# Peptides against a protein of PDB entry 3ESW, part 7

Target 1, 322 residues: chain A of PDB entry 3ESW
Amino acid sequence: NNIDFDSIAKMLLIKYKDFILSKFKKAAPVENIRFQNLVHTNQFAQGVLGQSQHLCTVYDNPSWHSIVLETLDLDLIYKNVDKEFAKDGHAEGENIYTDYLVKELLRYFKQDFFKWCNKPDCNHCGQNTSENMTPLGSQGPNGEESKFNCGTVEIYKCNRCGNITRFPRYNDPIKLLETRKGRCGEWCNLFTLILKSFGLDVRYVWNREDHVWCEYFSNFLNRWVHVDSCEQSFDQPYIYSINWNKKMSYCIAFGKDGVVDVSKRYILQNELPRDQIKEEDLKFLCQFITKRLRYSLNDDEIYQLACRDEQEQIELIRGKTQ

## One batch from the design tools (peptide; aimed at target 1 D6 L12 Y16)

Design b1_p9_7_s3 (made by RFdiffusion4, then SolubleMPNN; its pose is not in this set)
Fold by OpenDDE base, seed 5:
Parts: structure tokens; C-alpha cells; sequence
Structure b1_p9_7_s3 (fold): chain B 322 residues (1-322), chain A 9 residues (1-9)
């Protein structure tokens, strides 16, 4: 009897697909109870859930994508991408073009578009006056600032003219297209929207130790790639642990299709205690939120994303980004 | 020494 290996392989693939799809079916009552108990009893879990409710969906706004694309110098961006792609990229195929695009967007954003704001310039004295600014503290937004999802306004006094300058910490990324300044929060917020506006698969990475960055899914590299707009950094996940000698406990990635603990990608040394939640509970939480985000997807989409998840988990276990 | 400017969120 010639064993039809092709038939066996097809049957195994079908069974494997069915097995994968079975994991993404509606949560069992016991899983819902576990989830509810976890988010009600664990503050870190509640924080991750709260962030997921915003960060996983806010950037999937077609109207915002249009405004971004209308605001950026697309001619300059694509000219630079095409120039770099023409040097190297033709041999590696079309998928590498998106890596060049992200690298140019990092350059453009940091060099041409957005400004780091440690302290604001004085509204009265004009540009390059931030050295003269003394912090007075923070307050709530006024009626105008409140329109742009502002939670906090930093207040500064000019030592030269005595005038007060307000630095509202806007969370509306469309307002950031106007203001074009901020710290890591504003940088990552707007840059995440920019990457999404080019139709890219992007995640927002929150680090518990007061930093934020992006991940982009490279079709060329077939993995999630570290992207930090503040640093103009592409595929350098080690910069925090190694170059900055930063101590970290948690890095959580938030995307439209899932929430993932990516700590192993970035925490290479100087790990802080992971005492905010049990590891099993964090894994459960991320999987549960991810499952909910995928409830409306078809079987093929679920299967493709599950294959990406498995590949990423293997990468994170093996430390292949080292 | 890139001063760890605490990027206060």
C-alpha cells in the first residue's frame, strides 16, 4: 500500500488549522470569570486592559490617516525611499521596500517634522528660548486644551520676560500634527499613527519604566521590528538595556490584532522584579484580550495571525534578537 | 553619557 504522504500531509494541515482556530473560539465561561477576577483584583491587569481599549483601536481611523498623508511631505519621503531602495533593495524583493519606508519615516519625523520638547520656548520671546523657562508645575487643561484629549498642562515661567507659557500634553495625535513637539509620549503617539497611515502593521509598546516606542511587522524580515521615533532607531531592541543601561520590568505591545508581552525582546539585562502580576496571569490576560480583538476575523485571518504569534513566541523564547 | 532624561510620559 503506497502511503499517500500528500494526503496525510493535507489532513495534518487541516487538523492543525482546526486546532489553531479552536483556540480563538468564544471564551469559555471559566475564562471570562478568570478574566473578570484578574482585572478587578490586579491593578496592573486593569492598566493593561485600559491601555488595550485605547491603543489597540484608536489608530485605525481612516479620517486620521488621510489627514496624516495630507500633512506629510510624501514627495520627499518617497524620493528618499526610492533612492535607498534603488541602491540595495531590488535583489531582496518588494517586501524590503517597507523597511526602507519605515527607516525614512524615522529620519523624516526626527529630522524634518517633529521636535523634542524638554521645556517649551517662551510664547513671548519666541524660538530657542527654552533655556529661560522655569517649571512652575502642572495643572488641568483649560476649555480649549480639553478639546484635544489633554490630561495635563505643564506651566513654565520665562526668566527673561516673566510671561507664563503653557505646555499642554496633548493625546490627540491630530493636534500633534499642528504642535509638532513633545516627549516620548507625543512622539510615539503620532509616529504610531503615521506608520498606520501607510497601511503598516504596527504596535505601540509600553514600558512600565516611563518609555514608549513602536513595533512594525516587517514582511521582509517576517517578524516584529523595534522602531523608536525618538532615537531614529530601527531593529535595535537592545538600546534600552545595553546602550542606556536601563532597568526594566515590563514591555507590553498593543496592536489592533493583539496584546503581547514583548519584555524578552527588550529586557536583556538589569531586569527589575516582575512583581506586578503572576507570569501565568499576564500570559492569560494578553491571550484573552488578543482573542477578543480577533472575534470578528475570519478563519484565514485568525490562522495567519496565530502563525505569526507562534513564530514570535519562538523568537522571544530563543532570544534570536540577541 | 546620554543623560537618562526621564521621558516623563
Amino acid sequence: as target 1 above (322 residues)
Amino acid sequence: NKELVLKLL
Scores: peptide ipSAE 0.025, ipTM 0.691, DockQ to the pose 0.011
OpenDDE base, seeds 1, 2, 3, 4: peptide ipSAE 0.015, 0.023, 0.017, 0.020; ipTM 0.554, 0.682, 0.589, 0.618

Design b1_p9_7_s4 (made by RFdiffusion4, then SolubleMPNN; its pose is not in this set)
Fold by OpenDDE base, seed 2:
Structure b1_p9_7_s4 (fold): chain B 322 residues (1-322), chain A 9 residues (1-9)
Amino acid sequence: as target 1 above (322 residues)
Amino acid sequence: NEELVKKLL
């Protein structure tokens, strides 16, 4: 009896797909109970859920994408991308073009578009007056600031003229296209939207130790790539642990298709205690939210994403970018 | 480094 190896291989592939898809079926009642108990009893879990409800969906706004593309100097960006691609990119194939695009967007954003704001300039004295600014504390937004999803406003007094300058911490990324200044929060927020506006697969990475950055899924590298707009950094996940000697406990990535603990990518040394949640509960939480985010996807989409997830988990365990 | 602390949200 000639064993039809092709038929067996096809059957095994079908069974494997069915097995993978079975993990993304509607949550069992026990999983729903576990989830509800976890988010009601664990503050860290509640925080992750709250962030997922915003960060996983807010950037998937076509009207915002149009506004971004109309605001950026696309001619300059594509000219620079084409120039760099023409040097080396043709040898690596078309998929590398997107890596050049992200690298140019990092350059453009930091050098030409956005500004770091430690302290605001004095509204009365003009540019380069931030050294004269004394922090007075933070306040709630006024009626105008509240229109742009402002949570807090930092208040500064000018030591030269005595006037008050407000630095509203806007969470509306469209307002950030106007203000073009901020700290890591504003940088990452707007830069995440910018990358999304080019049709890229992007995640927002939250670090518990008060930093935020992006990940971009490179089709060329076939993996999630570290992207920090503040640092103009591409594929340098080590910068926090090694270069900054930063102590960290959690890095959580939020994307339209999932929530992932990416701590192993970034926490290479100086690990802080992971005492905010049990590891099993964090894993369950991220998987549960991911399952919800994928609820409307078809079986092929779910399968492709699940394959990507497994490859990422292998990468994170091995500590080697393949 | 005070600049690193300023990178915080």
Scores: peptide ipSAE 0.059, ipTM 0.771, DockQ to the pose 0.011
OpenDDE base, seeds 1, 3, 4, 5: peptide ipSAE 0.005, 0.050, 0.027, 0.016; ipTM 0.428, 0.767, 0.605, 0.644

Design b1_p9_8 (made by RFdiffusion4; failed a check: a repeat of another design)
Pose (drawn by RFdiffusion4):
Structure b1_p9_8 (pose): chain A 322 residues (1-322), chain P 9 residues (1-9); non-standard residues A184 YCM
Amino acid sequence: as target 1 above (322 residues)
Amino acid sequence: FNSIAKMLL
């Protein structure tokens, strides 16, 4: 009995596919209550649910993608990307070009395109002039800035001239292309959209402890890569937990293809208690949403995606890549 | 292939 593994191996891969295609089916009403309900037991759940709605489908918008592309200096971007591919791009330029592009976009965005704003500059006094602004709080948007999905307008008084500069907080990333300034918040909104506009596979990562950033899929490294535009950072998920010494509890990724707990990639010391939701319920929550996010996908798509997800679990469950 | 099958088991 030379036991045939190649037979048993090829078989199973077949059986596994059925198991997978079955998992991403229906929404049998049994687990539906578990969902509609959990979203009332727990707000961390409603939190994730709400954000999934604002953040997964939103950046897939050709109208926007095109405007961003018109607006960005592609000649400059691609020139530099090409210049860096020139100083050899790995023996296997095996979709490595895509990585060099993301890196250059980070540079352009930071060094060139968008600017940080703690207090705003005075609108009437010069440009370099923010530290003589004392804030008078926040309020609703006026008629004009109401168009751009704005909730809060921070207003400031200039002690040197008396005029009031205002700093609307927009969510319309197309508006940010114009204003070209802000904090993680909008820096990240626009940068996610920018990444999506090159057709990259992109995600919005949300840390409960007030920071946001991106994840991009590197076909070259065939895994998700951490991208933080504010820090012009490429593959440095430790940056928060170690370099900054920031204490964190949860990290959640959002994208067209799904919602995934990516905590383990980032919260690698100074771990805070995860006391917001039964861990079992969180797994369920993401799965149900990811499943819901894929009813209209076909079998080949449902499967190839589920494998990428699994590859990721092993990466997180373990301590490393591969 | 054999490695992947074994992992799935």

Design b1_p9_8_s1 (made by RFdiffusion4, then SolubleMPNN; from b1_p9_8, 6 letters changed)
Fold by OpenDDE base, seed 2:
Structure b1_p9_8_s1 (fold): chain B 322 residues (1-322), chain A 9 residues (1-9)
Amino acid sequence: as target 1 above (322 residues)
Amino acid sequence: LVELALKLL
């Protein structure tokens, strides 16, 4: 009996697809109970859930994408992308072109578009006066600032003129298109929206030790790529642990299709204790939120995303970018 | 180093 290996392979692929899809079916009652107990008893789990409710969906706004594309110098951006793409002699491929686009968006954002704000300039004395600014503390937003999802306003006094300057920490990324300044939070928030406005697969990465950045899914590299707008950094996940010698405990990525513990990509040395949650409970939490985010997707979308997830998990275990 | 210290605050 000639074993039809092709028929067996096809049958195994079908059964494997069905097995993968079975994991993304509606959560069992026991999983719902475990989830509810976890988010009610563990503060870190509650924080991850709260962030996922915002960060996984807020950037999927077509009206915001239009405003971004109308605000950016698209002619300059594409001219620079085309120029860099032409130098490397690569065959025309949409997949590699998006890597050049993200690299140019990093350049454009840092050099031409957005500014780092340690201290604001004095509203009365004008530009290059931040050295004269003394922090007085923080307060709640006023009636105008509150319209732009502002949780905190930093207050500064000018040592020269005595005037008060307000630095609202806006969470509305459309307001950040106007203000053109901030710290890592404002940079990552607006840059995540910018990348999303180009139709890219993007995640927001939160680090527990007060830093935030992006990941972009490169179709050319077939993986999630580190992207830090503050650093103009592309594919340099080591910069925090090695170059900065930063101590870190958790890095969590938030995207429309999932929540993933990406700590292994970024924490290469100087690991802090991971004592905020049990590893099994964090894994369960991220998988449970991811399953909820995918609930409306079709079987083919679920299967493709599950294959991508498995590839990422293998990458994170091996510690090798292929 | 100063920019790094400011990102940690």
Scores: peptide ipSAE 0.006, ipTM 0.426, DockQ to the pose 0.012
OpenDDE base, seeds 1, 3, 4, 5: peptide ipSAE 0.000, 0.000, 0.000, 0.000; ipTM 0.437, 0.445, 0.409, 0.443

Design b1_p9_8_s2 (made by RFdiffusion4, then SolubleMPNN; from b1_p9_8, 6 letters changed)
Fold by OpenDDE base, seed 5:
Structure b1_p9_8_s2 (fold): chain B 322 residues (1-322), chain A 9 residues (1-9)
Amino acid sequence: as target 1 above (322 residues)
Amino acid sequence: DIELALKLL
């Protein structure tokens, strides 16, 4: 009896696909109850849910993508990408081009487009006057600032002219295309939108210890890649734990297709207590939100994403010694 | 690093 190993392999692959798809069926009543109880009783879980409701969907706006692409110097960007891509003789195929694009977008954003703002310049004295600015505190937005999803406005007094300068912390990324300044929040917000505008698979990473960055899914590397616009950093997840010696407890990635605890990628040393939620409950929460985000996807999309999830989980468990 | 502290504020 010639065992048709090819037929057996095909049948096993079909059964495996069906098994994977079965995990993404509509949540059971018991899972819904567990989810509702968790987000009602655990503040950290409620925070993760609240962030997911915004960050997983806000950047999937075609009108915003058009405005971004119209605002950026695309000729400069693609000229630089093409120049770097040409050096490698195209041997690695088209998939590496997106890695070059993301690296150039990091360069362009930090060097040419956006500014770090510790303190604003004085609106009266002009450029390079931030040294003369004294913080007076923060207040709510005025009627104009409120149009651009502003929750807080930092108030500064100029020591030279005595005038007040307002630094509104805008959460509208389209307004950030105009203002072109901010801190890690504004940088990550706008840069996430920029990457999405190029049709890339992007996640927003929230760290509980007051930092934020991106992840990009590299088709060339076949994995999620750390991307920090503030640092012009590509594939350097160690910078926080090692270079900054930062202590961290949680890093949560928010994307269109899922929410993932990526703490193991970034927390390499000096781990803070993970006491905000039980590990099993956090895992359940992320999986439950991810499942909900995928309810409208077809079986092939669900299967492809589930394969990516498993690969990422293996990576996070193995702790790639980079 | 003061710059790092400022990045987190």
Scores: peptide ipSAE 0.028, ipTM 0.611, DockQ to the pose 0.012
OpenDDE base, seeds 1, 2, 3, 4: peptide ipSAE 0.000, 0.023, 0.024, 0.013; ipTM 0.436, 0.697, 0.716, 0.577

Design b1_p9_8_s3 (made by RFdiffusion4, then SolubleMPNN; from b1_p9_8, 7 letters changed)
Fold by OpenDDE base, seed 2:
Structure b1_p9_8_s3 (fold): chain B 322 residues (1-322), chain A 9 residues (1-9)
Amino acid sequence: as target 1 above (322 residues)
Amino acid sequence: DIELALQIL
């Protein structure tokens, strides 16, 4: 009996696909109950859910993408990308072009487009007056600031002229295209939108210990790549744990197609206690939210994403980014 | 810059 290995291989692939797809079928009643109980009883789980409801979908706005592309100096960006891409002689294939694009966007954003704001300049005294600014605290937004999803406004007094300067912490990334300044929150928010506007697969990474950055899915590297707009950093996930010697407990990535605990990519040393949620419950939560985000996708899309997820999990277990 | 990281929302 000649074992038709090709037929067996095809059958195994079909069964494997069906098995993978079965994991993404509508949640069982017991899973819904577990999810509801978890988000009602665990504050960290509630926070992750709340973040997912915003961060997983807010950047998928075609009108915002158009505004971004109309605002950026695309001629400069593509000129620089083309120049860097031409140096490699196309030897690494067309997929590397997107890595050059992301690297140029990091450069452009930090050097040409956006500014860090420790303290605002005095609205009365003008530029380079931040040294004269004393924080008075924070307050709620006024009627104008509230139009741009502003949760808080930092208040500063100028030591020279005595005038008050407001620094609204805007969460509207379109307003950030105008203001061109902020801290890691504003940087990551707008930069996530910028990357999305180029049609890239992007995740927003939240760190519990007060930092935020992006991940970009490189088709060239075939993995999620660390991207920090504040640092102009590409593929340097170690910078927080090693260079900053930062202590961290959780890093959660939020994207259109899923929520993933990426802590293992970034927490290389100085791990803080992971006491906010049980590891099994966090894993369940991320999987459950991911499953919900994929409910409208077809079987082929679900399968492709599930294969990507499995490769990422292998990467995260191995501690190999390369 | 480490000072950059501490000023989240």
Scores: peptide ipSAE 0.019, ipTM 0.612, DockQ to the pose 0.013
OpenDDE base, seeds 1, 3, 4, 5: peptide ipSAE 0.007, 0.016, 0.009, 0.009; ipTM 0.449, 0.582, 0.579, 0.552; seed 3 fails the geometry check

Design b1_p9_8_s4 (made by RFdiffusion4, then SolubleMPNN; from b1_p9_8, 6 letters changed)
Fold by OpenDDE base, seed 1:
Order: structure tokens, then sequence, then C-alpha cells
Structure b1_p9_8_s4 (fold): chain B 322 residues (1-322), chain A 9 residues (1-9)
């Protein structure tokens, strides 16, 4: 009997696909109870859930994408991308073009578009007056500021003219297209929306130790790539642990298709205690939220994403981001 | 990747 190895391989692939798809079926009642108990009893789990409800979906807004594309200098961006792409030739294929696009968007955003704001300039004295600004503290938004998802306003007094300048911490990324200034939160918020507006697969990465950045899925590299708009950094996940010598405990990535603990990509040394949640409970939480985000997807989409997830998990275990 | 391993069979 000639063993039809092709038929066996096809049958094994079907059974494997069915097995993978079975993991993304609607949660059993026991899993729902475990999830509800976890988010009710664990503050870190509640925080991850709360962030997922916003960060996983807020950037999937076609109206916002249009406003972004109308606001950016697309002619300059594509001119620079085409110029860099032409240097390497076509040997690497068309998929590398998106890596050049993301690198140019990092350059454009930091150098031409957005500004770091440690202290605001004085509204009365004009540009380059931030050195004259004394912080008075923070307060709630006024009626105008509250329209743009502002929770906190930093208050500054000018030492020269005595006038008060308000620095509202806007969470509306469309308002950030107007104001064009902020700290790591505003930078990452708007830059995540910018990348999404080009149709890219993007995740927002939250670090518990007060930093935030992006990941982009490179079709050329066939993996998630570190992207930090504040640093103009592409594919340098080591910068926090190695270059900054930053101590960190958790890095959680939030995307439309899932929530993933990416701590192993960024925490290379100086790991802080991971005492906020049990590792098994964090793994369960991320998987549970990811299942929920994928409930409307078809079997082929679920399977493709699951294959991508497995590749990422292997990468994270092997430390092969380099 | 089990899919890659099965495609090599």
Amino acid sequence: as target 1 above (322 residues)
Amino acid sequence: NIELALKLL
C-alpha cells in the first residue's frame, strides 16, 4: 500500500487548522467566570482590560484616517520614501517599501511635524519662552478643553509677564494634529493614528514604568517591529533596557486583533518584580481579550492571525529580535 | 511552524 504522504499531510493540516480554530471559539461559561473574577479582584487585570477597550479599537476610524492624510505633507513623505527606496534597488521586493515609509514617517513626525513639550511657551510672550514658565500645578479642563478628551490641564505662570498659560493634556488625536505638541503619551497616541491611517498593522505598547511606543508589523521582515516616535527609532527594542538602563516589569501591546505581553522583547536586563498578577492569569487575560477581538473574523483570518501569534511567541522565547 | 513542517512532507 503506497502511503499517500500528500493526503496524510493535507489531512494533518486540516486537523491542525480545526484545532487552532477551536481555541478561538466563544469562551466557555467557566472561562467567563474566571475572567470576571480576575478583572474584579486584580487591579492590574482591570487596568489591562480598560486600556484594551480603548486602544484596541479607537484608531480604527476611517474619518480620522482621512483627516490625518489631508493634514500630512504626503508629497514630501513619498518623495523621501521613493528616494531612499531607489538607493537599495528592487532586489528586496516591494514589501520593503513599507519599512521605508515607516522610517520616513518617524523622521517627518519628529523633525517636521510634532514638538516635544516639557513646558509650554507663554501664550503672551510667544515662541521659545518655555524657560520663563513656572509650573503652578494641574486642574480639570474648562468647557472648551473638555471637548477633546482632556482629563488634566497643567498650569504655568510666565515669570516675565505674569500671565497664565494652560497646557491641556489632550487624548483626542485629532486635536493633537492642531496643537502639534506633547510628551510621550501625545506622541505615541497621534503617531499610532498616523501609522493606522496608512493601512498598517499597528499596536500601541504600554510600559508600566511610564513610557509608551508602537509596534508595526513588517511584511518584509515578517515580524512585529519596534517603533518609537519620540526617539525616531525603528527596530531598536533594546534602547530602553540597554541604552537607557531602564528598569521595567511589564510591556503590553494593544492592537485591533489582540493583546499581547511583549515584555520579553523589551525587558532584556534590570527586570523589576512581576508581582501585579500571576503569569498564568496574565496569559489567560491576554488570550481572553484577544479571542473577544477576533469573534467577528472568519476562519481563514483567525487561522492566519494564530499562525502570526505562534511565530511571535517563538521569537519572544528565542530572543531573536536581532 | 507545524504548517511549514507539514508542507515539507
Scores: peptide ipSAE 0.021, ipTM 0.580, DockQ to the pose 0.178
OpenDDE base, seeds 2, 3, 4, 5: peptide ipSAE 0.015, 0.021, 0.019, 0.018; ipTM 0.545, 0.558, 0.578, 0.554

## One batch from the design tools (peptide; aimed at target 1 Y16 C307 E310)

Design b1_p10_1 (made by RFdiffusion4)
Pose (drawn by RFdiffusion4):
Structure b1_p10_1 (pose): chain A 322 residues (1-322), chain P 10 residues (1-10); non-standard residues A184 YCM
Amino acid sequence: as target 1 above (322 residues)
Amino acid sequence: SFRHFLEHLS
């Protein structure tokens, strides 16, 4: 009995596919209650649910993608990307070009395109002039800035001239293309959209302790890559936990293809208690949403995606890539 | 994982 593994192996890959295609089916009403209910037991759940709605479908918008592309200096971007491919892009330029592009976009965005804003500059006094602004709080948007999905307008008084500069906080990333300034918040909103506009596979990563950033899929490294525009950072998920020494509890990724707990990639010390939701319930929550996010996908798509997800669980469950 | 194991045997 030379036991045939190749037979058994090829078989099973077949059986596995059925198990997978079954998993991403229906929404049998049994687990539906578990969902509609959990979203009332727990707000961390409503939190994730809400954000999934604002953040997964939103950046897939051709109208926007095009405007961003019109607006960005593609000649400049692609020239530099090409210049860096020139100084040899790995023996296997095996979709490595895509990585060099993301890196250059980070540079352009930071060094060139967008600008940070703690207090705003005075609108009437010069440009370099923010530290003579004392804030008078926040309030609702006026008629004009109401168009751009704005909730809060921070207003400031200039002690040198008396005029009031205002700093609307927009969510319309197309508006940010114009204003070209802000904090993680909008820096990240626009940068996610920018990444999506090159057709990259992109995600919005949300840390409960007030920071947001991106994840991009590198076909070259065939895994998700941490991208933080504010820090012009490429593959440095440790940056928060170690370099900054920031304490963190949860990290959640959002995208067209799904919602995934990516905590393990980032919260690699200074771990805070995860006391917000039964860990079993969180796994369920993401799975249900990811499943919901895929009813209209076909079998080949449902499967190839589920494997990428699996590859990711092993990466997180374990301590490393591969 | 189970699948990766099968791919290894193959």

Design b1_p10_1_s1 (made by RFdiffusion4, then SolubleMPNN; from b1_p10_1, 8 letters changed)
Fold by OpenDDE base, seed 2:
Structure b1_p10_1_s1 (fold): chain B 322 residues (1-322), chain A 10 residues (1-10)
Amino acid sequence: as target 1 above (322 residues)
Amino acid sequence: SLLELAKKLL
């Protein structure tokens, strides 16, 4: 009996697809109860859920993408991308072009477009006056600032002229296209939108220890790639643990198609206690939210994303970029 | 993975 290995392989693939798809079916009543209990009893779980409700969907706004593309110097960006891509003679295929695009967007954003704001300049004294600014604390937004999803306004007094300067912490990324300044939050927020506006697969990574960055899914590298707009960093997940010697407990990635604990990619040393939630409950939470985000997807989309998820989990366990 | 196994069998 010639074993038809091709027929067996096809049958195994079908059964495997069906098995994977079965995991993304509507949550059982017991899973819904577990989820509700978890988010009502665990503050960290509630925080992850709250972030997912915003970060997983807010950047999927076509009107915002248009505004971004109209605001950026696309001619400069593509000229620089084409110049760098031409050096490699197209030998690595078309998929590498997006890696060059992301690298140029990192350069453009940090060097040409956006500014780090430790302290604001004095509104009265003008540019390069931040050294004269004394923090007075924070307050709620005024009526104008409230239009741009502002939760907090930092208040500064100029030591030279005595005037007050307000630094509103805007969460509206369209307002950030105008203000063109901020800290890691504003940088990551706007840069996430910028990457999304180019049609890229992007996640927002939240670190519990007061940092945020992006991940981009490289079709060339066939994996999630670390991207930090503040650092102009591409594929350097080690910078926090190694270069900064940062202590960290949790890194959670938020994307349109899922929520993933990516802590293993970034926490290479100086791990803080992961005491905010049980590991099993965090895994369940991320999977449950991911299932919800995929409810409208077809079986082929679900299958492709599940294959991507499996590859990422293998990568995160092995600690080796393939 | 079963997918890696399937890719090796195809």
Scores: peptide ipSAE 0.010, ipTM 0.500, DockQ to the pose 0.630
OpenDDE base, seeds 1, 3, 4, 5: peptide ipSAE 0.009, 0.008, 0.009, 0.010; ipTM 0.486, 0.489, 0.458, 0.512

Design b1_p10_1_s2 (made by RFdiffusion4, then SolubleMPNN; from b1_p10_1, 8 letters changed)
Fold by OpenDDE base, seed 1:
Structure b1_p10_1_s2 (fold): chain B 322 residues (1-322), chain A 10 residues (1-10)
Amino acid sequence: as target 1 above (322 residues)
Amino acid sequence: SLLELAKQLL
């Protein structure tokens, strides 16, 4: 009996597709109950849900993408990308161009566009006066600052002129295109929007131990790539654990198509206790939110994303970038 | 994974 291996392979692929699609069906009543109980009883789960409701959708705004592209020096950016791409001689194919684009956006953002702000300059004395600034504490936003999703304003006094300078911690990324300054939160927020404005697949990565960065899905590398705008870093997930010797417990990635525990990519040593939630409950939570984010997608889109998710899980288990 | 197996059969 000639075993028709091609027919068996086709049948296995159909059965596998059906099995994968079955996991993305509407949640059963028991799963909804488990989800509700988890987010009502576990503060960490509630925090992950709250972040997902904002971070998974806020950057999918076409009007914001247009404003970003109108604000950036696209001629400079593409000139630099074309120059670096021309050195490759096209040996690795056209998909590598997007990796060069992300690398240039990292350069442009850090070197030409945005500033790190430990302390603001004095509004009266002008540029390079931050050394004269004394922190007085933080307060709520005024009526103008409140228009730009500001929860906190840091207050500084100038030791030279005695004037007060306000440093609003804006969460509106369009306001950040104007102010062009901040710390890791403002950097990651605006840079995530910038990458999204170029039509890229991007995730916002939250670390519990007070840091944030991006991931970009490289079509050339066929994987999620670490991207830190503060560090001008591309594909260096080890910098926190190894170079900084940072202790970490959780890294959670938030994207339009899913929420993923990416801790294994970044926590290579000095792991802190993962005591905020049971591992099974965190896995369930991320899968449940991911299912909800995919409810409007067709079967082929769901299947393609599920194949990508499986490849990422294999990568995270093997501890080797494929 | 089933995906790895399927990729080996294609």
Scores: peptide ipSAE 0.012, ipTM 0.528, DockQ to the pose 0.625
OpenDDE base, seeds 2, 3, 4, 5: peptide ipSAE 0.010, 0.009, 0.010, 0.008; ipTM 0.507, 0.516, 0.497, 0.457

Design b1_p10_1_s3 (made by RFdiffusion4, then SolubleMPNN; from b1_p10_1, 8 letters changed)
Fold by OpenDDE base, seed 2:
Structure b1_p10_1_s3 (fold): chain B 322 residues (1-322), chain A 10 residues (1-10)
Amino acid sequence: as target 1 above (322 residues)
Amino acid sequence: SPLELAKKLL
């Protein structure tokens, strides 16, 4: 009996696909109960859920993508990308072009477009007056600031003229295209939208210890790549743990297709206690939210994303970028 | 960068 190995291989692939797809079926009643109990009893889980409800979907706005593309100097960006891509003679194929695009967007955003705001300039004294600004604290938004999803406003007094300057912490990324200044939150928020506007697969990474950055899915590298707009950093996940000697407990990535604990990519040393949630409950939470985000996807999309998830989990366990 | 210095102070 000639064993038709090709038919066996095809059958095994079908069974494997069906097995993978079975994990993404509608949550059982027991999983829903576990999820509800976890979110109601664990503050960290509630926070992750709340962030997922915003960060996983807010950037998938075609109207915002158009506004971004109309606001950026696309001619400059593509000219620079084409110039850098032409140096490699297209040897790596078309998929590497997006890596050059992300690198140029990092350059453009930091050098040409956006500004770090430690303290605002005095609205009365003009530019380069931030050294004269004394913080008075924070307050709620006024009626104008509240139109742009502003949660808090930092208040500063000018030591030179005595006038008050408001620094609203806008969460509306379209308002950030106008203001062109902020801290890590504003940088990451707008830069996430910028990357999404180019049709890229992007995640927002929240670190519990007051930092945020992006990940981009490189089709060339076939993995999630660290991207920090504040640092103009591409594929340098070690910068926080090693270069900054930052102590960290949790890094959670939020994307349209899933929520993933990416702590192992970034926490290389000086790990803080992971005491906010049980590891099994965090894993369950991320998987449960991911299943919900994929509910409208077809079987092929679910399968491709599940294969990507498995590759990422292997990468995160091995600590080696392939 | 001035940013790296500011982030070391937070």
Scores: peptide ipSAE 0.019, ipTM 0.597, DockQ to the pose 0.012
OpenDDE base, seeds 1, 3, 4, 5: peptide ipSAE 0.005, 0.009, 0.010, 0.016; ipTM 0.427, 0.576, 0.583, 0.649

